# Peptides against a protein of PDB entry 8HF1: the designs that were tried, part 1

No score or structure here was measured in a lab: all are predicted.

Target 1, 320 residues: chain A of PDB entry 8HF1
Amino acid sequence: NVMLYATKPTEVMVSFPHQEQVLTVTRLISAEIEKFYVSLDLMNIGVQPIRRSKSLQCLRDPSKKSFVKQLFNDFLYQMKEYGIYAASIAIISLIVEFDIKRRQAETLSVKLMHRTALTLCEKIRHLLVQKLQDMTYDDDDDNVNTEEVIMNFSTPKVQRFLMSLKVSFADKDPKDICCLVFVERRYTCKCIYGLLLNYIQSTPELRNVLTPQFMVGRNNISPDFESVLERKWQKSAIQQFRDGNANLMICSSVLEEGIDVQACNHVFILDPVKTFNMYVQSKGRARTTEAKFVLFTADKEREKTIQQIYQYRKAHNDIA
Positions, changes and structure headers below are counted from each chain's first letter, unless a header gives other numbers.
Peptide ipSAE is a variant of ipSAE made for these designs: the mean of its two directions, with the distance scale d0 fixed at 1.0 Angstrom where the peptide's residues are scored. Compare it only between designs on the same protein; published cut-offs may not carry over.
A fold fails the geometry check if it doesn't show the stated peptide or something in it is severely misdrawn.

## One batch from the design tools (peptide; aimed at target 1 Q21 N152 Q159 R160)

Design b1_p8_1 (made by RFdiffusion4)
Pose (drawn by RFdiffusion4):
Structure b1_p8_1 (pose): chain A 320 residues (1-320), chain P 8 residues (1-8)
Amino acid sequence: as target 1 above (320 residues)
Amino acid sequence: STYPRVSS
């Protein structure tokens, strides 16, 4: 009876070769951000509330410097984890966030700090577009070139995930497919969402089948990439997925708990599984029959992750 | 320089 309304989806793996070497432009950008941090640390904005540790044992920077550093560190993480083009999308989210803070800002000193951060972010955007541009010698067709650069300017993890995404839904009806993708970090959702938008408008077979939509938790990141203060579109993403308007969901541990959704055909956990409860809930989200469940881990982490999953399965058997 | 490709 439970299997009538419940389903044990087939759980499969997608291993990918994990490499440690990085590109030189990554070193250059790291140096540029380090120079910016060193300069900003001494920004000496108007006196701010003292921020100490959780236990007050060690000091902390003012909340605004912490916020700027956090955003820049998130951008660097997105670059380190998902390739150059992921950073190319993520830098736009940083531009939008700094422009919003400039609007919200309430002092000349803080405003100046945010403006200069915006300037550096735009320099970084131009740097990313520059490396992305210095590969058009391969060919001139920007669509297949976009597909090729995405395959080439991405980590094996990103290449593998997008490869599985293409193969799983090559030419199926958009109506027939209902899938979710889970990622860990906040701005990673928007970054990878923009990457999927480019790829959907980069391939002929997937062009009219997949509809990517992303949503995150609190501290709601901006939904657009336009910097126009107001937008005309009003319909929400969750309601879209419930209404079938969107079929590809990019969320981060938000939809895993509570949020009712129709039974989904596929679930892709882009970032490695970490918690037993979250594993159980994410697997349960693939509530439809013949549901497919996908995981991505590094080759080096294969034994550890498999052993961890066995621990989970045995724990499920033990509890039962 | 680029990232190496991944095959099926």

Design b1_p8_1_s1 (made by RFdiffusion4, then SolubleMPNN; from b1_p8_1, 3 letters changed)
Fold by OpenDDE base, seed 4:
Structure b1_p8_1_s1 (fold): chain B 320 residues (1-320), chain A 8 residues (1-8)
Amino acid sequence: as target 1 above (320 residues)
Amino acid sequence: ETYPRVEL
């Protein structure tokens, strides 16, 4: 229980301008997903027999349509919150997932549903890549991973986050760095990991300084081979972070599951702190006064964020 | 068309 430790890290709040402008490509992609949802609702995929496995209280939508919609809704969230560049990485995860589900399909109708979802993901990928290429003179896909392209196709929040990493860690000894990055959603961990790999590789001051890893929550939903690979990946990523072979860990609220991660000198909260538990658990990883606990807020939400953090700080001090 | 560039 992280609440037992009176942690007094230096709290820092970084503001970013609210993004009012929705890019034309993001509107087009959203409209294509909405059209796909209409088509998906009309698909007759049959009623799958409800295998009542007592341990899988997950309402397996007998149609599997809810899972398809969830993946696209998570993609739309990532595109909105992190930008086009992050979305170009996020869409690859959907392509992989839908190709696996297409291969595992027990019926032709389910196979066709996942194929149609996959074709939409490929179209979205092309729209995103084409948009990233608008700043490149050469049609080579490799030129889209520059610091400039990453920054120009990332939301103001992500730009401030990347700038905060560069200022915090430029030319430092990798051994002196123990950084956590908290995000709200499990799928964001992999997306931000891919973005950070490309950003670090494009940024000379960080290339040999930061070695990122990501940790995705246990998907208790399937004992399938995929869940074994995810569990192996998690164990390996945590071990690399403990051994100092990785010095930056992207995680969701998975620290609730009792994963013993060492005390860190930097904790970044990329997404809004929605709960007191998230505040205490994330802050409880920064145990020293020299440790930094960095929060990000939109300028329009700054006052509300300050009030919320003050309430959480007060409540934490009344328990400590 | 890009996102607005944030300065430090």
Scores: peptide ipSAE 0.612, ipTM 0.956, DockQ to the pose 0.733
OpenDDE base, seeds 1, 2, 3, 5: peptide ipSAE 0.438, 0.440, 0.606, 0.448; ipTM 0.896, 0.895, 0.953, 0.897

Design b1_p8_1_s2 (made by RFdiffusion4, then SolubleMPNN; from b1_p8_1 with S1E S8L)
Fold by OpenDDE base, seed 1:
Structure b1_p8_1_s2 (fold): chain B 320 residues (1-320), chain A 8 residues (1-8)
Amino acid sequence: as target 1 above (320 residues)
Amino acid sequence: ETYPRVSL
């Protein structure tokens, strides 16, 4: 119930240049996924057994072609919005998921579908890793996880986000930091977590300062199909953040589900604020006047974003 | 080919 507290955090808007350039590797990957969709549509997977899941769960059956397309569409979004480096991490989540689904496949046709998707993911991973290696001069230093590689293969939005973290937290006491990072999508949460782990490890000023964790929103359709692992991870991550063993938490729409996260002194909104509820819930975690609420906007969308935030601020003040 | 580098 975040609506009860008129929180007055310091609102900061960080602008970044609009990314118009599409890397050649991104076009190649997109074209390979589109070719795969044509092939996927031609696959005969037969009649899938209707699992006795409620009618809405039958629409999102992970054995269906639509779920495979959803994962690749989410990957394409992450590659576009966060860049090649983030995409190299995001593809691992697809590989893990398709390998699990391949092993759990009840039919040979579904097993083959997930195997074909997995083969495409491995090809995409190789294309991404090879592109990250274009900046490594020494054949012996396979370390594509440098600050320089991360920055050069991240979108202007992600670069500005990482710079904002470095400026905000360089050489600070870890105990004085309680940071939330909000992202729109479930898989983005895992991707940005992996990116931050590598960035923090490659940035001396942050190595012993920031300890990241992530929380993934509950699957709204079936809490029973949330892997026992994801529920255990959420509980452990929340506990580590409460105990101060983690001081940066990456969240999706988790706050809508009544997960009580403590008040934080920094709240970063990495993705556009699309709803009034998202604005109120995220801002309501920054409870002090010293707390920073940081928004990111493309320069081309700055005026529209300012007007939207002004409307949300006005509506929040009229209810408070 | 890389993304444009942003300054602070």
Scores: peptide ipSAE 0.630, ipTM 0.960, DockQ to the pose 0.768
OpenDDE base, seeds 2, 3, 4, 5: peptide ipSAE 0.630, 0.624, 0.626, 0.624; ipTM 0.960, 0.958, 0.960, 0.960

Design b1_p8_1_s3 (made by RFdiffusion4, then SolubleMPNN; from b1_p8_1, 3 letters changed)
Fold by OpenDDE base, seed 2:
Structure b1_p8_1_s3 (fold): chain B 320 residues (1-320), chain A 8 residues (1-8)
Amino acid sequence: as target 1 above (320 residues)
Amino acid sequence: ETYPRVLP
């Protein structure tokens, strides 16, 4: 048993200024969602018949209202944590999901509920796009995807992340890059993926250097509830990353499911490390001699983050 | 109105 002394990755902590300013548009959007929740609670959608054969998700919420609220709560989290630019991508995912649910609606009342949610999503999308256009002279949608717009409409955390990518990978050989980006929530993978595509395309030093992909963990709920499309996407994304056709993979907790991804030279933890298991598993993917394990912390939380990482490092060394 | 720009 050659214990491959996996060279311990260099741990790097990147700090960012605390987000004190809440944009007026974010308050407006939050207030519109809150008003929508009041309206949603007043909607009589009837009791949906518990059909045993259709998805356990339909069993968890016979009213389907909790699912609608979950998607908007997830959106609000993305807007808060990643900013307006990320929110403009996230809202499209809600539009797609609610349109699918609207088409699949078995009752007029449920169809109307999803239509009302869609109408709100389109209003939110308009407010977000209009805000992104505040920095553009022309109403052309292509002008909202510039490096400058992305940076100015991203939270300090996301700005530091993008800067760290630029510094780490500018003008490098794509073959020398194997990067993982860990995020807490499944929906964040797709949002950050879309943001990175636009950022890379708008950043000459990263064009043809970074090829991002994303992967979400399997729903702990039966594989019958993952769309055939989601399963196909996950398999394709993993394969592209294994084959080197993608060199940056955005993941949410996927390593807990025993998905074997190759040894990486960069691991970025975009969201706070909440568990010792997440720390060990994510760090354990950085296996090259020059591997970097990068975590982000707000300046106000820096001491607490240092203490937490020190505890995890100590616990890991006591087990190893 | 934008987010505060992080210094390089």
Scores: peptide ipSAE 0.609, ipTM 0.958, DockQ to the pose 0.741
OpenDDE base, seeds 1, 3, 4, 5: peptide ipSAE 0.608, 0.603, 0.606, 0.600; ipTM 0.958, 0.956, 0.958, 0.956

Design b1_p8_1_s4 (made by RFdiffusion4, then SolubleMPNN; from b1_p8_1, 3 letters changed)
Fold by OpenDDE base, seed 1:
Structure b1_p8_1_s4 (fold): chain B 320 residues (1-320), chain A 8 residues (1-8)
Amino acid sequence: as target 1 above (320 residues)
Amino acid sequence: EVYPRVSL
């Protein structure tokens, strides 16, 4: 119930240049995924057994072609919005998921479908890693996880986000930091977590300052299909953040589900604020006037974003 | 080919 507190955090809007350039590797990967969709549509997977879960979950059967396309479409979004470095982490989540689905496949046709998807993911991973290695002059330093590689292969939005973290938290006491990072999508949460781990480890001013964790929103469809692992991870991550063993938490729509996260002194909104509820819930975690609520906007969308935030601020003040 | 570097 975040609506009850008229929180007046310091609102900050950080602009970034619009990314018009599409890297050649990104075009190649997109073309390989589109070719795979044509092949996937031609695959005969037969009649899938309707799992007797009477819930709308039967529509999102993970054995269906639509789920495979959803994962690749989410990957394509992450590659576009966050860049090649983030995509190299995001593809690992697809590899893990398709390997699990391949092992759990009840039919040979479904097993082959997930195997073909997995083979494409490995090809994409190699293309991404090779592209990250273009900046490594020394064949012996396979470390594509440097600050320089991360920055050069991240979109202007992600670069501006990382710079904002460095400026905000360099050489600070870890105990004085309570940071939330909001992202729109579930898989983005894991991807940005992996990116932040590598960035923090490669940035001396942040190594002993920031300890990140992540929370993934519940699958709206049923808590029974949230892997026991994801529920355990969420509970552990929340507890570590409460105990101060983690001081930066990456969240998706988790706050809509009544997960009580403590009040934070920094709230970063990495993705566009699409709803009034997202604005109120995220801003409501920054409870003090000293707390910073940071929004990111493309320069081309700055005016539209300012007007949208002004409308949300007005509507919030009219209800408070 | 890399993304444009942003300044502070």
Scores: peptide ipSAE 0.615, ipTM 0.957, DockQ to the pose 0.769
OpenDDE base, seeds 2, 3, 4, 5: peptide ipSAE 0.613, 0.609, 0.614, 0.607; ipTM 0.957, 0.956, 0.958, 0.956

Design b1_p8_2 (made by RFdiffusion4)
Pose (drawn by RFdiffusion4):
Structure b1_p8_2 (pose): chain A 320 residues (1-320), chain P 8 residues (1-8)
Amino acid sequence: as target 1 above (320 residues)
Amino acid sequence: DTYPLVTP
C-alpha cells in the first residue's frame, strides 16, 4: 500500500574524473582579489560596532567588510568548483548585489566602498569574458561554440553533469519530464541556473524541452540579471513548478524539506551527499514510479562515498 | 590552456 503512493526510486551514480590542476588566469584573479582584500582591510570606514567571535574569544571584522569578503569568497568558490564560465555568470550576480547595496547604503564611506567593489567586479567580468573570447579561433558558430566552450571551460564535474542532463532528456516532451537538481551553496544555484540557460540556448535537441527555474531560501538573492530596480514578471518559481510552467528546478536544500511538489521524474544531487536525513528526503522527493536518482562524486571519493551510502542504507535497514 | 574533455 505504501508503494502505491510511495516509491523506491532507482539510485544510480555518475562518477567523474577529478583533477587538481588549475588555469593561469585563476592565479591572476586570485592575485587581484588578494590585492583588493589587502587594500580594503584598511578601508577605515566610519566607526562600526565591534564584532567579536561567537564565544567572544577572538575579534572579527565589521559586518560590512565581512559581507564583502563573503561575497568575493563565494565568487572564488564558484570559480574553483564549476569553471570559468560559472564565474562569468556569478560575477553578474555580484554586480547586482553590490548595486542593490549601493542603493541601500546610508553613508558616503560605505557607498564608496561598495562602488569600488562594483568596479573591481566589473573588471573581473571583463577578465572572464576575455579568456572566454580567446577561444573563438576554433570556429565562428556561437551556438555550437557556446556548447564547446562550456564543455571545455568547465571542470570535469560540470561537464559530466551537463552530459548526463543532455543524455537523459535528449528529445522527450517537456511535459513528460519533471526533475530537480540540488546544489549546496547559495549563489551556486543562480550561477548554474544561468549556465543551464546558456546551454539550453546552445543546443538544438534540448532547446525546447528543458525549462530551468531556481529558488533559494532566505536572504533572497535577486531573481534577475538586469539591475532595473523593478521587474514586470510576478509569478513565483515554486508556483510555476507546481503549475508545470517550469520543469527543471535548481534549489539548495530548500525544497528537500516540507515544500510540497508533484512527483518528480529525476533528481540530480550535483553537490556530494552529506547528511543521512537529507539523503532520505531528497530520495523521497523522487516520489514517482520509475523515478531516477543521480549522484555526482569525485573519483577519489568513490570508496568513501560508497561506504558512507552503505552506512546510510544499513542504518535505514537497522532503524526499520 | 583549457580543461581536459571528458568522454562518455

Design b1_p8_2_s1 (made by RFdiffusion4, then SolubleMPNN; from b1_p8_2, 3 letters changed)
Fold by OpenDDE base, seed 2:
Structure b1_p8_2_s1 (fold): chain B 320 residues (1-320), chain A 8 residues (1-8)
Amino acid sequence: as target 1 above (320 residues)
Amino acid sequence: ETYPRVLP
């Protein structure tokens, strides 16, 4: 048993200024969602018949209202944590999901509920796009995807992340890059993926250097509830990353499911490390001699983050 | 109105 002394990755902590300013548009959007929740609670959608054969998700919420609220709560989290630019991508995912649910609606009342949610999503999308256009002279949608717009409409955390990518990978050989980006929530993978595509395309030093992909963990709920499309996407994304056709993979907790991804030279933890298991598993993917394990912390939380990482490092060394 | 720009 050659214990491959996996060279311990260099741990790097990147700090960012605390987000004190809440944009007026974010308050407006939050207030519109809150008003929508009041309206949603007043909607009589009837009791949906518990059909045993259709998805356990339909069993968890016979009213389907909790699912609608979950998607908007997830959106609000993305807007808060990643900013307006990320929110403009996230809202499209809600539009797609609610349109699918609207088409699949078995009752007029449920169809109307999803239509009302869609109408709100389109209003939110308009407010977000209009805000992104505040920095553009022309109403052309292509002008909202510039490096400058992305940076100015991203939270300090996301700005530091993008800067760290630029510094780490500018003008490098794509073959020398194997990067993982860990995020807490499944929906964040797709949002950050879309943001990175636009950022890379708008950043000459990263064009043809970074090829991002994303992967979400399997729903702990039966594989019958993952769309055939989601399963196909996950398999394709993993394969592209294994084959080197993608060199940056955005993941949410996927390593807990025993998905074997190759040894990486960069691991970025975009969201706070909440568990010792997440720390060990994510760090354990950085296996090259020059591997970097990068975590982000707000300046106000820096001491607490240092203490937490020190505890995890100590616990890991006591087990190893 | 934008987010505060992080210094390089």
Scores: peptide ipSAE 0.609, ipTM 0.958, DockQ to the pose 0.731
OpenDDE base, seeds 1, 3, 4, 5: peptide ipSAE 0.608, 0.603, 0.606, 0.600; ipTM 0.958, 0.956, 0.958, 0.956

Design b1_p8_2_s2 (made by RFdiffusion4, then SolubleMPNN; from b1_p8_2, 4 letters changed; failed a check: a repeat of another design)
Amino acid sequence: ETYPRVSL

Design b1_p8_2_s3 (made by RFdiffusion4, then SolubleMPNN; from b1_p8_2, 3 letters changed)
Fold by OpenDDE base, seed 1:
Structure b1_p8_2_s3 (fold): chain B 320 residues (1-320), chain A 8 residues (1-8)
Amino acid sequence: as target 1 above (320 residues)
Amino acid sequence: ETYPRVSP
């Protein structure tokens, strides 16, 4: 039972210019992934032994190719939505995952498939890092993690988000801050977390103000896919956020499963609100009238977003 | 080549 609290936070809509993807590096990376998909489709990995672990995902993808494509498609989405800087962090998650899958491969063919995917990820990482270094003039301390590099290699959405954080939290008492950041996809939580760590570290006004954490929503498919590590991480992250040791929590929209997070003073919706449930659940975390519920919208979608939020607000008021 | 900078 989602308790529909009749919460009336201050709703704020922040517009950002629509980014047409013009960057040559993003096109190159997309083309390399497409070439890899052709090669992947030609790979004969044989009939994979059904792992005795009744994990529905191993049953759904006996070829393990669909999972590989899913990860690269998620990466492509993150690169598009958040930009090159975020993509440089997102690719590390793929590297880690493919290395785990490579080590866990039961057949040489599957091991080779994950190795080929890993090799592509390293190539992509190199292309991304090289592009981030285009702004570093000095050969020695190629710190690609400066505020300038982050801002210049982030999409207008991410730039506006970071600016909104800076304006909202610069030089504030960290104890007075309780912030949620909602993103659509699970992998985005880690990507935006890494981006925020670097941004906060590069931004003096935020270094001692914001302490981010992230949580990934539960996997609906099987508790067996929640690694003991992920469950421990989630529990630890939530506890740190409850104890005030973290004051900014990045969450996927999969908070539908009743993650009891405290009432927050700020709720940022970084990705489009696609469902009424997402609207109600995220807004329901901003319990005071002083709390801010911040939505991000592309200028081209502003009117559509306004109408959608109006409908959701009306429907929420009719139920509350 | 960078993304367009958003004004404050």
Scores: peptide ipSAE 0.619, ipTM 0.961, DockQ to the pose 0.754
OpenDDE base, seeds 2, 3, 4, 5: peptide ipSAE 0.615, 0.608, 0.609, 0.599; ipTM 0.960, 0.958, 0.959, 0.957

Design b1_p8_2_s4 (made by RFdiffusion4, then SolubleMPNN; from b1_p8_2, 3 letters changed)
Fold by OpenDDE base, seed 1:
Formats: C-alpha cells, sequence, structure tokens
Structure b1_p8_2_s4 (fold): chain B 320 residues (1-320), chain A 8 residues (1-8)
C-alpha cells in the first residue's frame, strides 16, 4: 500500500489593509434600509395560510418579512465585505428575488410589501451606479466596468484578491488552471462572479485565460421552480468545470456537503475560515503537486488568523 | 470618495 502522501498544498497568506472608513454612500444605503425595516415592521400583511405543499422556508416565515430582512442583511454584508462595485451586482439578485416574490404574492398586502422592497432596491441600485459613475465622464453603464472603477470601488480584500488572480494567472495556458474560490455566503457567489466577469473582460492578461463559473448550494428545502433552475445551473456549472470549459469556480461553503469537484491547483479562500471542516475540505481540493492554498486576512486579524490556521493544520496532521 | 488603493 503506497500511502500516496497527499501532496500538501503550499499555504499562502495574503494580507490586506483593514478598511475602517465607511463610504458616505454606504452609510446612506444602510440608513435607507434601516428606515425600510421600521416601515416593514409596521406593515400589516395578515397571517399567511400554511400550505403543506409550500417549501419549508415559506412555512418558517408566515409573515415573509424575515426573508425580506435576510436578503437586505446579506446585501449589507456584501457591500461591507466586498465594496460598492460588488454591491451594485448584489442588488440585482435582490431585485430578481423580490420581483419573483411580488409576482407569486397571493395577497395584495404581501404584493405591496415586495413592491416596496423592490422600490428600495432600485433606489439603492441608482445610488450605487451614480457613485460608480463618479469616475466616468460619460453616463454609459459600460464605462463603470473598467479595471480602474472595479479596483477603486472594491474593498482592499477584493483588490488584493484580484491582484492575486492577475499575478497567479496572467498569460497562462487556460488548460493548466483549475481554480476554486471559496466564499462564505451563497449570494456572494453571484456578485463575485459578476465582478470577475467584468474584471477579466477589462484585464487583457486574463481575458482569454480565466473562464469563471459559480455554483450555488442546493436549497434542499424548496421544490420551487427556482430549485429546478438552480439544480440545472449547478449541474451545468460543475460539468463545465469538470470538462475544463470553466477553469475558475466560485463556491460557497456548501462544498462541505460532498460536491465532488476535481483536484485543483489553486484554492482561494476569500472569506475567513470559520470552521475546521471548511479548512480541511477546501484545502483538500488543492491536490496537485504545485497546488496553492491562498488565504486572505486583514492586517488587524493576521495574528489571530495565523494562530487559527496553525491549530487547524495541527489538528489535520493528527488525523491524516 | 473611493476605497484606499492597495499597493501591488
Amino acid sequence: as target 1 above (320 residues)
Amino acid sequence: ETYPRVEP
């Protein structure tokens, strides 16, 4: 029995400056969402009938208000963690979700609630796009997708991530690249995917090198049409990545649930590693001889992150 | 107002 010593990937820690200052537009958007929560709490939408055939999520939130707040809280997280540019993409996911829910609303009061949420999302989108246009002379939406705009309106974490991609993959053969990018939250996959598409398109050294894809974890809970589309998308995305038609896959922590992805040569952990399982599973995807496992940390959290990774590495070596 | 640019 040749114990194939699983070639341990090279662990790399990339530091970025901690962003202490909150942009004025981010404060304005946060204040608008807070005002909306006050109005949302005052909305009388009545008791929604629990239909046995509805998804467990629809059963868990009979008021449907908690889900609305969850989406906006996820947006606020993305805006904080990834910046204004990523937020301009993230808000589109909320717009789509609230429009679906508005159309599926069985009562006028619920329809109005989702309409009000949608109106707020459009206002937020306008504020974000207007802010991205501060660097553009022309009002054309395409001018906001430049490398300069992306970099200036992304958090230091995202800037360092994009720079790390450029350094790692500039002018490489696409066939030699098998990259995973791990993010904590499901909705982050979509906004980082959109950001990467625009960044790759604006970066000549990456345009024909990186073909990104994303996977969203299975919501096992909803038999809704979305769950079929998401399952189709997920299967297609995984297949494209297996076939080499995509060479960069953005994943949420749902890879913990046993999605078999091929051995990769690069694994980027964009968000903090919160669990030992996340560490082992994500690192366990970097299986090539020259595989890199790249972690991002704020300078302020560097020592804490080093200690945490050391503990995880020790625990992993004691099991392996 | 933009985010601080990270050096290469």
Scores: peptide ipSAE 0.625, ipTM 0.962, DockQ to the pose 0.741
OpenDDE base, seeds 2, 3, 4, 5: peptide ipSAE 0.615, 0.614, 0.612, 0.603; ipTM 0.960, 0.960, 0.960, 0.959

Design b1_p8_3 (made by RFdiffusion4)
Pose (drawn by RFdiffusion4):
Structure b1_p8_3 (pose): chain A 320 residues (1-320), chain P 8 residues (1-8)
Amino acid sequence: as target 1 above (320 residues)
Amino acid sequence: STYPRVSP
């Protein structure tokens, strides 16, 4: 009876070769951000509330410097984890966030700090577009070139995930498919969402089948990439997915708990599984029959992750 | 200059 309304989806793996080498432009951008941090640390903005540790044992920077560093560090993480083009999208989210803070800002000193941060972010955007541009010698067709650069300017993890995404839904009806993708970090959702938008508008077979939509938790990141203060579109993403308007969901441990959704055909956990409860809930989200469940881990982490999953399965058997 | 390609 439970299997009538419940389903044990087939759980499969998608291993990918993990490499440690990085590109030179990554070193250049790291140096540029380090120079910016060193300069900003001494920004000496108007006196701010003292921020100490959780236990007050060690000091902390003012909340605003912490916020700027956090955003920049998130951008660097997106770059380190998902390739150059992932950073190319994520830098736009940083531009939008710094513009919004400039609007919200309430002092000349803080405003100046945010404006200069915007300037550096735009320089970084131009740097990313520059490396992306210095590969058009391969060919002139920007669509297949976009597909090719995405396959080449991405980590094996990103290449592998997008490869599985293409193969799983090559020419199926958009109505027939209902899939979710889970990622860990906040701005990674928007970054990867923009990458999927580009790829959907980069391939002929997937162009009219997949509809990517992303939503995150609190501290709601901006939904657009336009910097126009107000937008005309009003319909929400969760209501879209419930209504079938969107079929590809990009969330980060937000939809895993509570949020009712129709039974989904596929679930992709882009970032490695960490918690037993979250594993159980994410697997349960693939509530439809013949549901397919997908995981992505590094080759080096294969034994550890498989052993962890066995621990989970055996724990499920033990509890039962 | 680029990331290595991944095959099926």

Design b1_p8_3_s1 (made by RFdiffusion4, then SolubleMPNN; from b1_p8_3 with S1D S7L)
Fold by OpenDDE base, seed 1:
Structure b1_p8_3_s1 (fold): chain B 320 residues (1-320), chain A 8 residues (1-8)
Amino acid sequence: as target 1 above (320 residues)
Amino acid sequence: DTYPRVLP
């Protein structure tokens, strides 16, 4: 029994300045969503038929309104945590979802509810794109995807993350890179993926170095409601990452599902580590020689984060 | 208004 002393990954903590200032456009968008919630609560969409599948009881809002509020709350979180550039990508996912729900609506009242939500999403998209264009001379959508626009309209956390990627991977051989990026929420995988595609394309030192993919955790609710497209995408993304056709994978909670992801040389934790299990599972993917495990913390929370990680490290060493 | 730029 060779106890393979799992070479403990080098833990790195990257600090970023705390951002308390809310942009004027962010306040406007938040106020429009709050006004929409008041309107949504007043909408009479009738009693929805309770289909008897017990496993879906928690997600079948009999009003279908909670799902609409959840998507906008998820968007508000993305806009707050990652900035207005990430929000401009995140809003597209809401537009697609509300258009699907509008087409699948069984009643005119439910169809109208999703149409009203879609109209708000289009308004939000225009407000975000107009704000990104404040740094551009040309009204062309392609001009908003520059490194400068991405950096100026991303939160300090996202800026420090992108800088850490550039420093870590500039001009490296793509074959020597096996990177995981962990995020807390399913919807964050898609917006950070879109942001990374644009950033990599706009950064010459990374353009032929990083090929990103994303993997979204299975909806705990029912594999039957996961779109056939999402399941095909996940299988394809995993296979591309195994074959080395992708070298950076963005993940949310995927480790709980027994998805065998290969040993990586870099693991980035973009969101706060909230549980010991998340710490052990994510760190446990950094298994190569010289593997790095990178955490991000706000300067104001640095001491609290250091103490929390020290407690997790101690507990992990006491079990090992 | 933009986010504060993080220094290298």
Scores: peptide ipSAE 0.545, ipTM 0.948, DockQ to the pose 0.759
OpenDDE base, seeds 2, 3, 4, 5: peptide ipSAE 0.527, 0.531, 0.524, 0.524; ipTM 0.944, 0.945, 0.945, 0.943

